# Designs tried in a protein design run: peptides against a protein of PDB entry 7BDX. Part 254

Target 1, 212 residues: chain A of PDB entry 7BDX
Amino acid sequence: EMGAAACTLLWGVSSSEEVVKAILGGDKALKFFSITGQTMESFVKSLDGDVQELDSDESQFVFALAGIVTNVAAIACGREFLVNSSRVLLDTILQLLGDLKPGQCTKLKVLMLMSLYNVSINLKGLKYISESPGFIPLLWWLLSDPDAEVCLHVLRLVQSVVLEPEVFSKSASEFRSSLPLQRILAMSKSRNPRLQTAAQELLEDLRTLEHN

## One batch from the design tools (peptide; made by RFdiffusion4, then SolubleMPNN)

Design b2_p24_6_s2 (from b2_p24_6, 11 letters changed)
Fold by OpenDDE base, seed 1:
Structure b2_p24_6_s2 (fold): chain B 212 residues (1-212), chain C 212 residues (1-212), chain A 24 residues (1-24)
Amino acid sequence: as target 1 above (212 residues)
Amino acid sequence: as target 1 above (212 residues)
Amino acid sequence: MDELFQKTEENSEKAAEEKPFLRL
């Protein structure tokens, strides 16, 4: 309870750029993000056994941790910190997104995908994430999720790759050969207007890249 | 570990007025301060049994909680919030200061005394604390501490009472009859210059009040 | 810990400046 309450308040205040700078300017940031990755990993590993109620104090705690990482990655100095000093946390987030089943922990997946998207705003962050082993297979695994918000945040991360020629050229062969085109076409007809728009834009971007 | 790390970061960022406003502007502040009091009380009650190592994760967590309360009370809107909406937490801090033995949990006592001092900057807060049952006996109990920092922060709280005529007049009879004058005179000769100065100033203020 | 403690003490000293009467 108390740890979850403190972490939830830290998440709330981390929406401010000045608070992110204060978190990172301290000598405790490295330790905090190291333990964050371990805590998130322990939680995801515990889900294969007991039906931990999605509204548990533990779930709330891990959601707050993922929210903090997302808010840190939303700021330029936070992205630089994560990519330079907390690569193990980024590797952990990628691994945990692979370990979660379709429809499992939707809110956590969305937060983790948002954190990776925020890191991908920096070319250095986008390179690091996209060069991670199994990154393209992971995107397609996550696009198999029945949840529209998970799929939306996957499409945003895919778009970050296709809009960067230097990154896309390195993966273009694997990307073209494995692209779940029928799934993306189905999303372009979604009743969710945000998912519909994101899928349409990505299909237009992909068509533009085929004609060049 | 992770809860203590998150709480410690929240303590660090709570040194900013804008962060205190963000904590209090959320719908979670009341719950956080309610659980804070309970957590501090549980920790102090556990000390009568096992020698919990002073450097335990639990000790670090409770110190961070007391630090957050102190930093919230350092800001005008934070003082108003505590006195209006978290009186149970103030009552808990007063009780816990009474439950701790001389020389026990010195750092925690200092933080709790600083929080009460910060609340006492507002006349409404000073009235509430000074009208608490057993407040004057509690001050003299705390002045029996061998630690110079504990005694310094007690003297600051005593000075807050004597400098407010409306508050002092209500307690003047009990204050004059129970005043540990020999102890305060001994502190005015301390090798600690901060304690020495605070004891000298209080003795001057008390002499001024006797001549009026 | 000690740095956070020191910053908390400095904030309490600064908050004392808001008190209209620091001396009789």
Scores: peptide ipSAE 0.358, ipTM 0.850, DockQ to the pose 0.284
Fold by OpenDDE base, seed 3:
Structure b2_p24_6_s2 (fold): chain B 212 residues (1-212), chain C 212 residues (1-212), chain A 24 residues (1-24)
Amino acid sequence: as target 1 above (212 residues)
Amino acid sequence: as target 1 above (212 residues)
Amino acid sequence: MDELFQKTEENSEKAAEEKPFLRL
């Protein structure tokens, strides 16, 4: 209980850039983000056994951790810190996104995807995550999720790759050969307006890249 | 480990007034401070058995909680919140300060005393804590501590009472009859300059009140 | 911890300036 409450408050206040700077300006940031990854990993590994009630204090704690990472990554210095000093956390997030089944821990997936998206705003971050082993298959695995919000945040991350020619060129062959086009086309017809728009924009971006 | 790390980061960032406002502006502040008191109480009660290593993650967690409370109380809106909405936490701090033996958990005592001092900056807070049952005996119990920092922060709190005529008048008889004058006089000769100064100032204030 | 403790102490000292010290 107390850990989840404290972590949730830290999540809430981490929405401020000044708080992110304060977190990173301390001597404890490295250790914190290291343990964050381990804690998230432990939680996801525990899900194969007992159906931990999603409303558990542990779930709330891990959601808050993912929220903190997301908010840190929303700030320029935060994403620079993550890419320079906490790469193992980024690797952990990528791994955990692969370990989670479609429909499993949807909110956590959304937060983790948002954190990766935020990291991808920085070219160095985008390079790092996109060069991770199995990144393209992971995107398509995640895009198979029945949840519209998961799919939306996957499409945002895909768009970050597509809009960066230096990154896209490295994966373009695999991307084109494995692209779940029918799934994206189905999303472009979604009743969820955000998902619909994101899928339409991505399809337009992809068409532009096919003509170049 | 992770709880202590998160709470320690929250402590660090709570040094900012804007962070304190953000904590209090959320819907979770009441619950957080309620659980904070319970967690601190649980920790202090556990000390009678196993000598919990002061360097334990649990100790660090409780120190961080006390630090957060102190930093919240350092801000005008924070002490107003504590006095209005978290009185049970103030009662808990007073109780725990009584339960701890001289020389026991010195750093925690200092933080708790600092939090009470900060609350006492507000007249409403000073009234509340000074009207708590056994408050005057508690001050003298705490002033018996062999630690100079504990004694310093007790003297600061005593000074807060002495400098407020409306508060002091209610306890003046008990205060004068039970005052550990010899102990304060000994502190005025301390090699610790902060303790020496605080004891000298308090003795001057007390002399002024005897002549009025 | 010690740095956080010190910052907390400094913050408490600063908060004391908000008290109208009616010096007796």
Scores: peptide ipSAE 0.361, ipTM 0.851, DockQ to the pose 0.297
Fold by OpenDDE base, seed 2:
Structure b2_p24_6_s2 (fold): chain B 212 residues (1-212), chain C 212 residues (1-212), chain A 24 residues (1-24)
Amino acid sequence: as target 1 above (212 residues)
Amino acid sequence: as target 1 above (212 residues)
Amino acid sequence: MDELFQKTEENSEKAAEEKPFLRL
């Protein structure tokens, strides 16, 4: 309980840039993010089947950790820190996203995807995550999720790859050959307006890349 | 481990007034400080004898909690919050200071005493803690501590009582009858300059009150 | 930990400046 409460408060205050700078300015940041990855990994490994106790102290704790990572990645110095000093955490997040089944741990997936998206704002971060083994298969695996919020954040991450020619060129062949076009077309007809828009924009950007 | 790391980061960032405001502006603050008291109480109750593992994750966690309370009490809105909404936590801190033996948990005592001192900056806070049952005996119990830092923070808290006529008048008889004058006189000769100064100032203020 | 403790002490010292020292 207390750990989850403290971590939740830290998550809340980490929305401030100055707090992110304070977190990262100490000698404890490296250790904190190392333990964060291990804690998230331990939690995902302890998940028996598809039932997540969403309201458990453990779940709340892990969600708060993922929220902190996301808020740190929302700030330029935080992105730089993660990409330079906490790559193992990024690798862990990618792995955990692969280990989770479609429909499993939806809220955690969303936070993890948001953290990766925020990292992708930095070209160095986008390069790092996109060069991760199995990244493209992982995107399509995640895009099979029944949850619209998961799919939305996957589409945003796909968009980050597509809009960066220096990154997209490295994976363009694999990307084009494995693109779940019918799935994205189905999302472009979603009743969820955010998902619909994100899918439409991605389809337009993909068409632009086929004509160039 | 992870809880202690998160709590330690929260302690570090709580030195900012804006972070204290952010902590208190949420609906989670009440629950957090309630659990804080329970966690500190559980820790003190689990202490077998005089040996505290000062470097244990549990000790670090409790120290960070006490540090957060202290930093919250250092800010005017934090003092007001504690005195209005978290009185049980103040009662718990007073109780824990009574339950701990001289020389036991020195660092925790210092943080708890600092939190009470910070609360005592608010007249309402000073009234509340000084009206707590056994407060004056508790001050003398704590002043028997061999640790100079503990004694220093006790003297500061005593000074807060003495310098507030509206508070001191209520306890003046008990205070005068039980005052460990020889102990304070010994502290005024301490080689610790902070303790020496605090004891001298208190002795001067006490003399002024005897002549008025 | 010691740095956080020192910073907490400094914050308490600064907070003491907010006390109206009714010097008797």
Scores: peptide ipSAE 0.359, ipTM 0.850, DockQ to the pose 0.283
Fold by OpenDDE base, seed 5:
Structure b2_p24_6_s2 (fold): chain B 212 residues (1-212), chain C 212 residues (1-212), chain A 24 residues (1-24)
Amino acid sequence: as target 1 above (212 residues)
Amino acid sequence: as target 1 above (212 residues)
Amino acid sequence: MDELFQKTEENSEKAAEEKPFLRL
């Protein structure tokens, strides 16, 4: 209870750039983000047995942690901090996204995907996550999710890879050979307008890359 | 561990007025400060048996909670919030200061005393705490502490009462009849310069009130 | 912790400047 309440307040105030700078300017940031990864990992490992109610204090705590990471990654200095000093946390997020089943922990997946997307705004961050082992298979695993918001944030992350020629060229062969084109085409016909738009834009970007 | 780390970060960022406003502007502040009181109370109730090491994650968490309350009370809107909407927390802090033995939990006492001092900057807050049952005996109980910082912050709180004629006049008879003058005189000779100054100033203020 | 404590004390000292201490 108290931990979840404190973390929720910290999440709320972390929407400010000055608060992110204050978090990172303190000597406690490294420890906090290290334990964040461990806590998120412990939570996901506990789920395979107990139907942890989505409204539990523990789930709210983990959501707030993922929200804080996302807000930190929204700021340039936060991206630089995460990529330089908290790579284990990024690796943990990638691992947890792989461990979660389709339809499992939707809200947490969305927050984690938003954090990775925010990291991908920095070319150094995009290079780091895209060069992670199994990254392309992980994207396709996540695109199999029935949740439209999960799929939307995966498509945004795929687009970040496609729009960076230096990053895309390194994995272009694997990307083209494994692309779930039928799934993306199905999303371009979604009733969710955001998912529809993101899938259409990605299909246009991919067509442009085939002609160049 | 994670709760203590999150609460420590929240404590650090709560030194900013804008962060205090953001904490209070959210719909979670009431719940947070309610659970804060309960958590601090549970911690103090647990101490009478186990030598909880001062460096435990639980103690660090409670210190951070007390620090957040103190920083909130340092801001005018925070004082107004606490006095209007979190009176139970103020009552809890007063109770906990009474339950703690001389020399017990020094750092926590200092933080709680600082929070009450900050609340006392607002005349409404000073009225509220000074009209609490047993407040004057509590001040003298706390002045019996061997710790100079505890005594310093008690003297600051006593001075806040003495310097407000409307507040002091209500309890002047009890105050004058129970004043531990010999203890305050001993503090005016302390080797701690801050304690020495605070005791000297209070003795001057008291002498002025005897002549008026 | 000590740095946060010190910052909290400094904030309390600064907040005290908001009180017009009428020296009696």
Scores: peptide ipSAE 0.361, ipTM 0.851, DockQ to the pose 0.296

Design b2_p24_6_s3 (from b2_p24_6, 14 letters changed)
Fold by OpenDDE base, seed 2:
Order: C-alpha cells, then sequence, then structure tokens
Structure b2_p24_6_s3 (fold): chain B 212 residues (1-212), chain C 212 residues (1-212), chain A 24 residues (1-24)
C-alpha cells in the first residue's frame, strides 16, 4: 500500500520538467531506475496466466513506476539519462513486452510502449531500441494485441522507425518481409479514431518509402 | 527497497513549494498521509528495545516519510493541509514521540519534531498540538533525550509555545510547575552552540514572562 | 490512475513536438 501511494505521488509530480531534473540530479537516480527494472520484472514473472490483479497494490506500484519512466522519457534530459545511464531498464521494458501475452497487462504495456516511444524521440534512443535483438518480431507480437491502445502505441513506435531513414535502412528488409500489412489495413478501418489515424498515417509513410 | 527509493525521491523533490502544491492538489493526498501515519506507527511498534535498524529499507522508508511531512509543513499551504485535513497524522507523530525512549530513533525524532515545529508556525497548528493530551509531559520526556539535536528541536517547540501568549496562558500553570529548569540551564552551558543559544533564548523569554 | 495516465499521454504528445522535424 504505502509504496504504491508514494510511487503514485512521484508519478504525478514527475510530469514537471523541474521534478524530472531534480530526480536525475541526485545520486539516487541510477539506483532508483535499476530497482525499477527489477521490480517490474519480478511483477511480470509473478503473473500466473491471464490473471491480472489490476487493482492490487503491486499492480498499482508497477504501473506508477512505468508512468515515472514514461514521464522521465518525455523530457530531453530524461531521454538522455535513460539512453546513456539506464539502458538495462530499456532492455527490461523490451523483454517484459515480449514476455507478456496479447491481452495481458494492457495498461502496463501501454505505459511501457509510451516510454519506449518517448525514448525514440532521440535518435540515439531510437537506434538503441531498434537495434535490440528481436525488436521487429516484438513489434508484430505486440501488434497482435486485441487492445486498441496497445496497437496504437505499437503503430507510433513503428512510425518512429519508418520516419528515421538511418534507422529504417538497417531493418528495412526484415521490416518489409514481416510487415503484417493486412492487420495494419484492418486498423486503418478501426472505429477507434486514434488507431485509425495512426494506421492510415503509417500506411502513407510506407507507400512513400516504396516509391523512393 | 523500491518503496524506500521512491519515498526518498519524493522526499527530495518535496522541498519545492510547487511539488508540495502538486502533492496536495490531488485526490491522493489524504490517503497518502493517512497511510504515512499508519506506516510510521507500525514501524515504531515493531521496534524491539533499543535496536535501531537505522540502515534498513524500512527505516529509510519511514525516515523519508517523516521528511516528506516536514517539507510539507515547511510551506504555508502544507501547514494548512496538515492542521485542517491530516490531524490524525499529527496525533500519530505526537504519540510516536511519546512511545519512543530517550536515545531511541534519534533521527526519526528530529524529523518528527521538525514537522511539529513547522506546524507550530501557524497559530492554529500550535493550538492544536499544544492542546493535545500530555503535550507538556511529552516535551519534558523528549527533553530528557541524550541527543543534542532532539533537545534543540524540543527547545524550539517549547519556545513556540512560550512566545504565543494565547497558547501559553492555557498551559502556564502546568508549564511552570513541571519546567525542568536545571536541565535547560545545563543546556545553556552546552558545547553545542545551537543548543546553547536555544536554551539561552528560552531562559530569557521565560524571565520576561515572569516579570510581566 | 486514469487522470495520471492521461497526463502521461499528454506529456508524451508534447514530447513528440520535440522530435526533430524531418526536413522533408
Amino acid sequence: as target 1 above (212 residues)
Amino acid sequence: as target 1 above (212 residues)
Amino acid sequence: MDELFEKTLENSERAEEERPLLQL
């Protein structure tokens, strides 16, 4: 309970750039993000089957941790910190996204995907995550999720790769060979307007890349 | 571990007025400070004898919680919140200061005393804590502590009462009858300059009150 | 939780504005 409450407050105030700077300016930041990764990993490993104790104190704690990481990654100095000094946390997030089944831990997946997306704003961050082993298979695994918000944030991450020629060129062959085009086309017809828009934009970006 | 790390970061950023406003502006603040009191109480109740696991994750967690309360009380809106909406926490802090032995949990006592002192900056806060059952006996109990920092913060709290005529008048008889004058006189000769000054100032304030 | 999630989403959307405009 108390840990979840403290993390929830820390998550709330981490929307401020000055708070993120204060978090990162201390000697505690490295340890905090190291333990964050371990805590998230322990939680995901404790999940038996499809049982999401979404309302548990532990679930709330891990959700708040993922929110803190996301808010840190939403700020330039936070992205720099994560990409330079907390790569193990990024590796953990990628691993956990792979370990989770479609439909499992949807809210947590969304925050983890948002954190990766925010990291991908930096070319160095995008390079790092996209060069991770199995990154492209992971994107398609996550795109198989029945949840529209998960799929939306996957499409945003895919778009981050597609829009960066230096990154896309390294993976273009694998990307084109494995692209779940029918699924993206189905998403472009979604009743969810955000998912529909993201899928349409990605399809336009992909068409532009085929003509160049 | 993770809870202590999160609370430590929250404590660090709580030195900012804007962070305190953000903590208090949410629907989570009441619950957080309620659980804070319970957590501190559980920790103090778990202490067997003089054993301070000062370096335990639990000790660090409770220490950070007391730090957060102190930083909240250092700000006008935070004092108002504590005195209006978190009185149970103030009652808990007073109780825990009574439950602890002289020389036990010195660092925690200092933070708790600092939080009460900060609350005492508001006349409403000073009235509330000074009207608590056994407050004057508690001051003398705490003044028996061998630690100079504990004694310093006790003297500051005593001075807050003495300097407020409306508050002092309610307790003046009990205060005068139980005043550990010899101990305060000994503190006025302390080699600790802060303790020496605080004891001298209090003795001057008391002499002024006897002549009026 | 939902309010904090939405604020986190808003921060992520704001962070997207920091993406270097691909000079097309």
Scores: peptide ipSAE 0.236, ipTM 0.839, DockQ to the pose 0.309
Fold by OpenDDE base, seed 5:
Structure b2_p24_6_s3 (fold): chain B 212 residues (1-212), chain C 212 residues (1-212), chain A 24 residues (1-24)
Amino acid sequence: as target 1 above (212 residues)
Amino acid sequence: as target 1 above (212 residues)
Amino acid sequence: MDELFEKTLENSERAEEERPLLQL
């Protein structure tokens, strides 16, 4: 209980750039983000057995941790810190996104995907995550999710790869060969306007890259 | 482990007035401070049996909680919040200071005393804590501590009472009858310059109040 | 939780404005 309450308050205040700078300016940031990865990993490993209720203190705690990581990654110095000093956390997030089944832990997936998206704003962050083993298959696995918000944030991450020629050129062959075009076309017809727009824009970007 | 890390980061960032305002502006502050009191109470109740090592995750967690309360009380809106909405937490801190033996949990005592001192900056806070049952005996109990920092913060709290005529007048009879003058005189000869100064100033204030 | 999630989303959307506009 108390840990979840403290972490939730820390999440709320981490929306401020100055708070992110204060978190990172302390001697404790490395330890915090290391334990964050381990805590999220432990939680996801525990889910396969017991239906931990979505509203458990543990679920709220892990959700708040993912929110903190996302808010840190929303700031330039936070992205630099994560990519330079907490790569294991990024690897953990990528792994957890792979370990979770479609429809499982939707809200947590959204925050983790948002964190990766925020990291991808930096070319160094985008290079790091896109060069991760199995990254392209992971995107397609995540895009199979029935949840529109999960799919939206996957499409945003795919777009980040497509918009960076240096990154896209490295993966272009695998990307083109494995692209779930029918799934993206289905999303471009979604009733969710955000998902629809993101899928349409990505389809336009992909067409532009085929003509160039 | 993770709870202690999160709470320690929250403590660090709570040194900012804007962070205190953000903590209090949320819908979660009441719950957080309620659980804080319960958590500290549970910790102190557990100490009488097992030598919980000073460096345990639980000790660090409770220490960080007391630090957050102190930082909140350092801000005007934080004092107002504690005195209006979290009186049970103040009562808990007063109780815990009574339950702890001389020389026990020195660092925690210092933070709790600092929080009470910060609360005492507001006349409403000073009135609330000084009207607590057994407050004057509690001050003398705490002043028996062998630790100079504990004694320093007790002297500061005593001075807060003495400097406010409206508060001091209510307790003046009990205060004068129970005052450990020999202990304060011994502190005025301390090798610790801060303790020495605080004891000297208090003795001057007390002498001034006897002549008026 | 939902309010904190929305604020986190807003922060992520604001962070997108920090993307160097690839002046195509």
Scores: peptide ipSAE 0.235, ipTM 0.839, DockQ to the pose 0.296
Fold by OpenDDE base, seed 1:
Structure b2_p24_6_s3 (fold): chain B 212 residues (1-212), chain C 212 residues (1-212), chain A 24 residues (1-24)
Amino acid sequence: as target 1 above (212 residues)
Amino acid sequence: as target 1 above (212 residues)
Amino acid sequence: MDELFEKTLENSERAEEERPLLQL
């Protein structure tokens, strides 16, 4: 309980850029993000295949950790810190997104995807995550999720790759050959307006890249 | 480990007034400070009489909690919050200071005394803590500590009472009848310059109040 | 939890404004 409460408060205050700078300016940041990855991995490994997100202190704790990572990645100095000094955490987030089943830990997946999206704003971060082994297959695995919010944040991450010619050119062959076009077309007809818009924009971006 | 790391980072960032406002502005502050008191109490009750501060994750966690309370009490809105909405935490801190033996958990005692001192800056806070049952006997119990830093922070709290005529007048009879004058006189001869100065100033303040 | 999630989403949307505008 107490650890989850402290972590939840730290998540709330990490929405401020000055707080992110204070977290990163301390000698304790490296240790904190190292243990963060290990804690998230331990939680995901403790989930049996049929366990929904139990509203437990443990799930709240890991959710708050993912929120902190996302808020750190929302700031330029935070992105630089994660990509330079916490690559193992990024590798862990990618691995955990692969280990989770469709519909499992939806809110946690969304925060982890948001953190990767925020990292992808930096070209160095986008290069790092997109060059990770199995990244494109992972995007398609995650896009099979029944949850509209998971799929939305996958589409945002795909768009970050497509909008960067230097990154897209390296993966263009694999991307075009494996693209789940029917799934994206189905999302462009979603009742969720955010998912609908994101799928529509991505389809327009992809058409533009095929004609160039 | 992870909870102690998160709590330690929260302590570090709580040195900012804006972070204290953000902590208190959330709906989670009341729950956090409620669990804080319970966690501190559980830790102190788990200490056997001969257990020094073991450099454990648990002691680090409670130490960080006491640091957060101290930093909250250092800000005007934080003092108001503690005195209005977290009185049980103040009662817990007073109780735990009474439960600890001389030389036991010195650093924790110092942070708890610093939090009470910061609360005492507000007249409403000073009234609340000084009207607590056994407050004057507790000051003399704590002043028997062999640690100079504990004794320094006790003297600062005593000075806050002595410098407020409205508060001192209510306890003046008990204060004068139980004052450990020989102990304070010994502290005024300490090799610790901060302890020496604080004891000297308190002796001057007390002499001034006897002549008026 | 939902309020913190929404604030985190808002921060991620604000972070998107830091994306280099592809000069068309």
Scores: peptide ipSAE 0.233, ipTM 0.839, DockQ to the pose 0.309
Fold by OpenDDE base, seed 3:
Structure b2_p24_6_s3 (fold): chain B 212 residues (1-212), chain C 212 residues (1-212), chain A 24 residues (1-24)
Amino acid sequence: as target 1 above (212 residues)
Amino acid sequence: as target 1 above (212 residues)
Amino acid sequence: MDELFEKTLENSERAEEERPLLQL
């Protein structure tokens, strides 16, 4: 209980840039983000056995941790810190997104995807995550999720790759050969307006890149 | 581990007035401070058996909680919140200060005393804590502590009572009859300059009140 | 929880505005 409450408050206040700067200005930031990754990993590994009630204190705690990482990554100095000093956390997020089944831990997936997206705003972050082993297969695995929010945030991350020519060129062959075009086309017809728009924009971006 | 790390970060950022406002502006503040009191109480009750290593994750967690309360009470809106909405936490702090033996949990005592002192800057807070049952005996119990920092923060709290005529008048008879004058006189000769000054100032304030 | 999630979403959307507009 108290851990979840404290992390939830820390999540709430981490929406402030000044709070993110304060978190990162301390000598404890590195250790915090290291333990964050380990805690998230332990939680995801525990799901294979007990149907941990999604409303458990542990689930709320891990959601708050993922929220903190996302909010830290929403700030320029936070992105820089994560990419420079907490790469293991980024690797952990990528791994956990692969370990989670479609429809499993949807809210946690969304937060983790948002954190990766925020990191991808930094070219160095985008390079790091996109060069991770199995990144493209992971995107398609995540895009198979039945949840519209998961799919939306995957599409946003895919768009970040597509919009950066230096990054896209490294993976363009694999990207083109494995692209779940029928799935994206289905999403462009979604009743979810955000998912529909994101899928349409990505399809336009992809058409532009095929003509160049 | 992770709970202690999160609470430690929350403690660090709670030094900002804007962060205190953000903590209090959420719907979770009441629950957080309620659980804080319960967590601190559980920790202090656990000390009677196992010599919990003062460096335990639990100790660090409770120190961070006490630090958060102190920093919240350092801000005007935080004092107002604690006095209006979290009186049980103030009662818990007073109780725990009574339950702890001289020389036991010195750092925690200092943080708790600092939080009470900060609350006492608000006249409503000072009234509330000073009207608590056994408050004057508690001050003398705490002033018997061998630690100079504990004694310093007790003297500061005593001074807050003495400097407020409306509060002091209610307890003046008990205060005068039970005052550990020899102990305060010994503190006025302390090698600790802060303790020495605080004891001297209090002795001057008391002399002024005896002549009026 | 949902309010914090929405605030996190808003922060991520704001962070998107920090992306250099690819001058097409």
Scores: peptide ipSAE 0.237, ipTM 0.840, DockQ to the pose 0.283

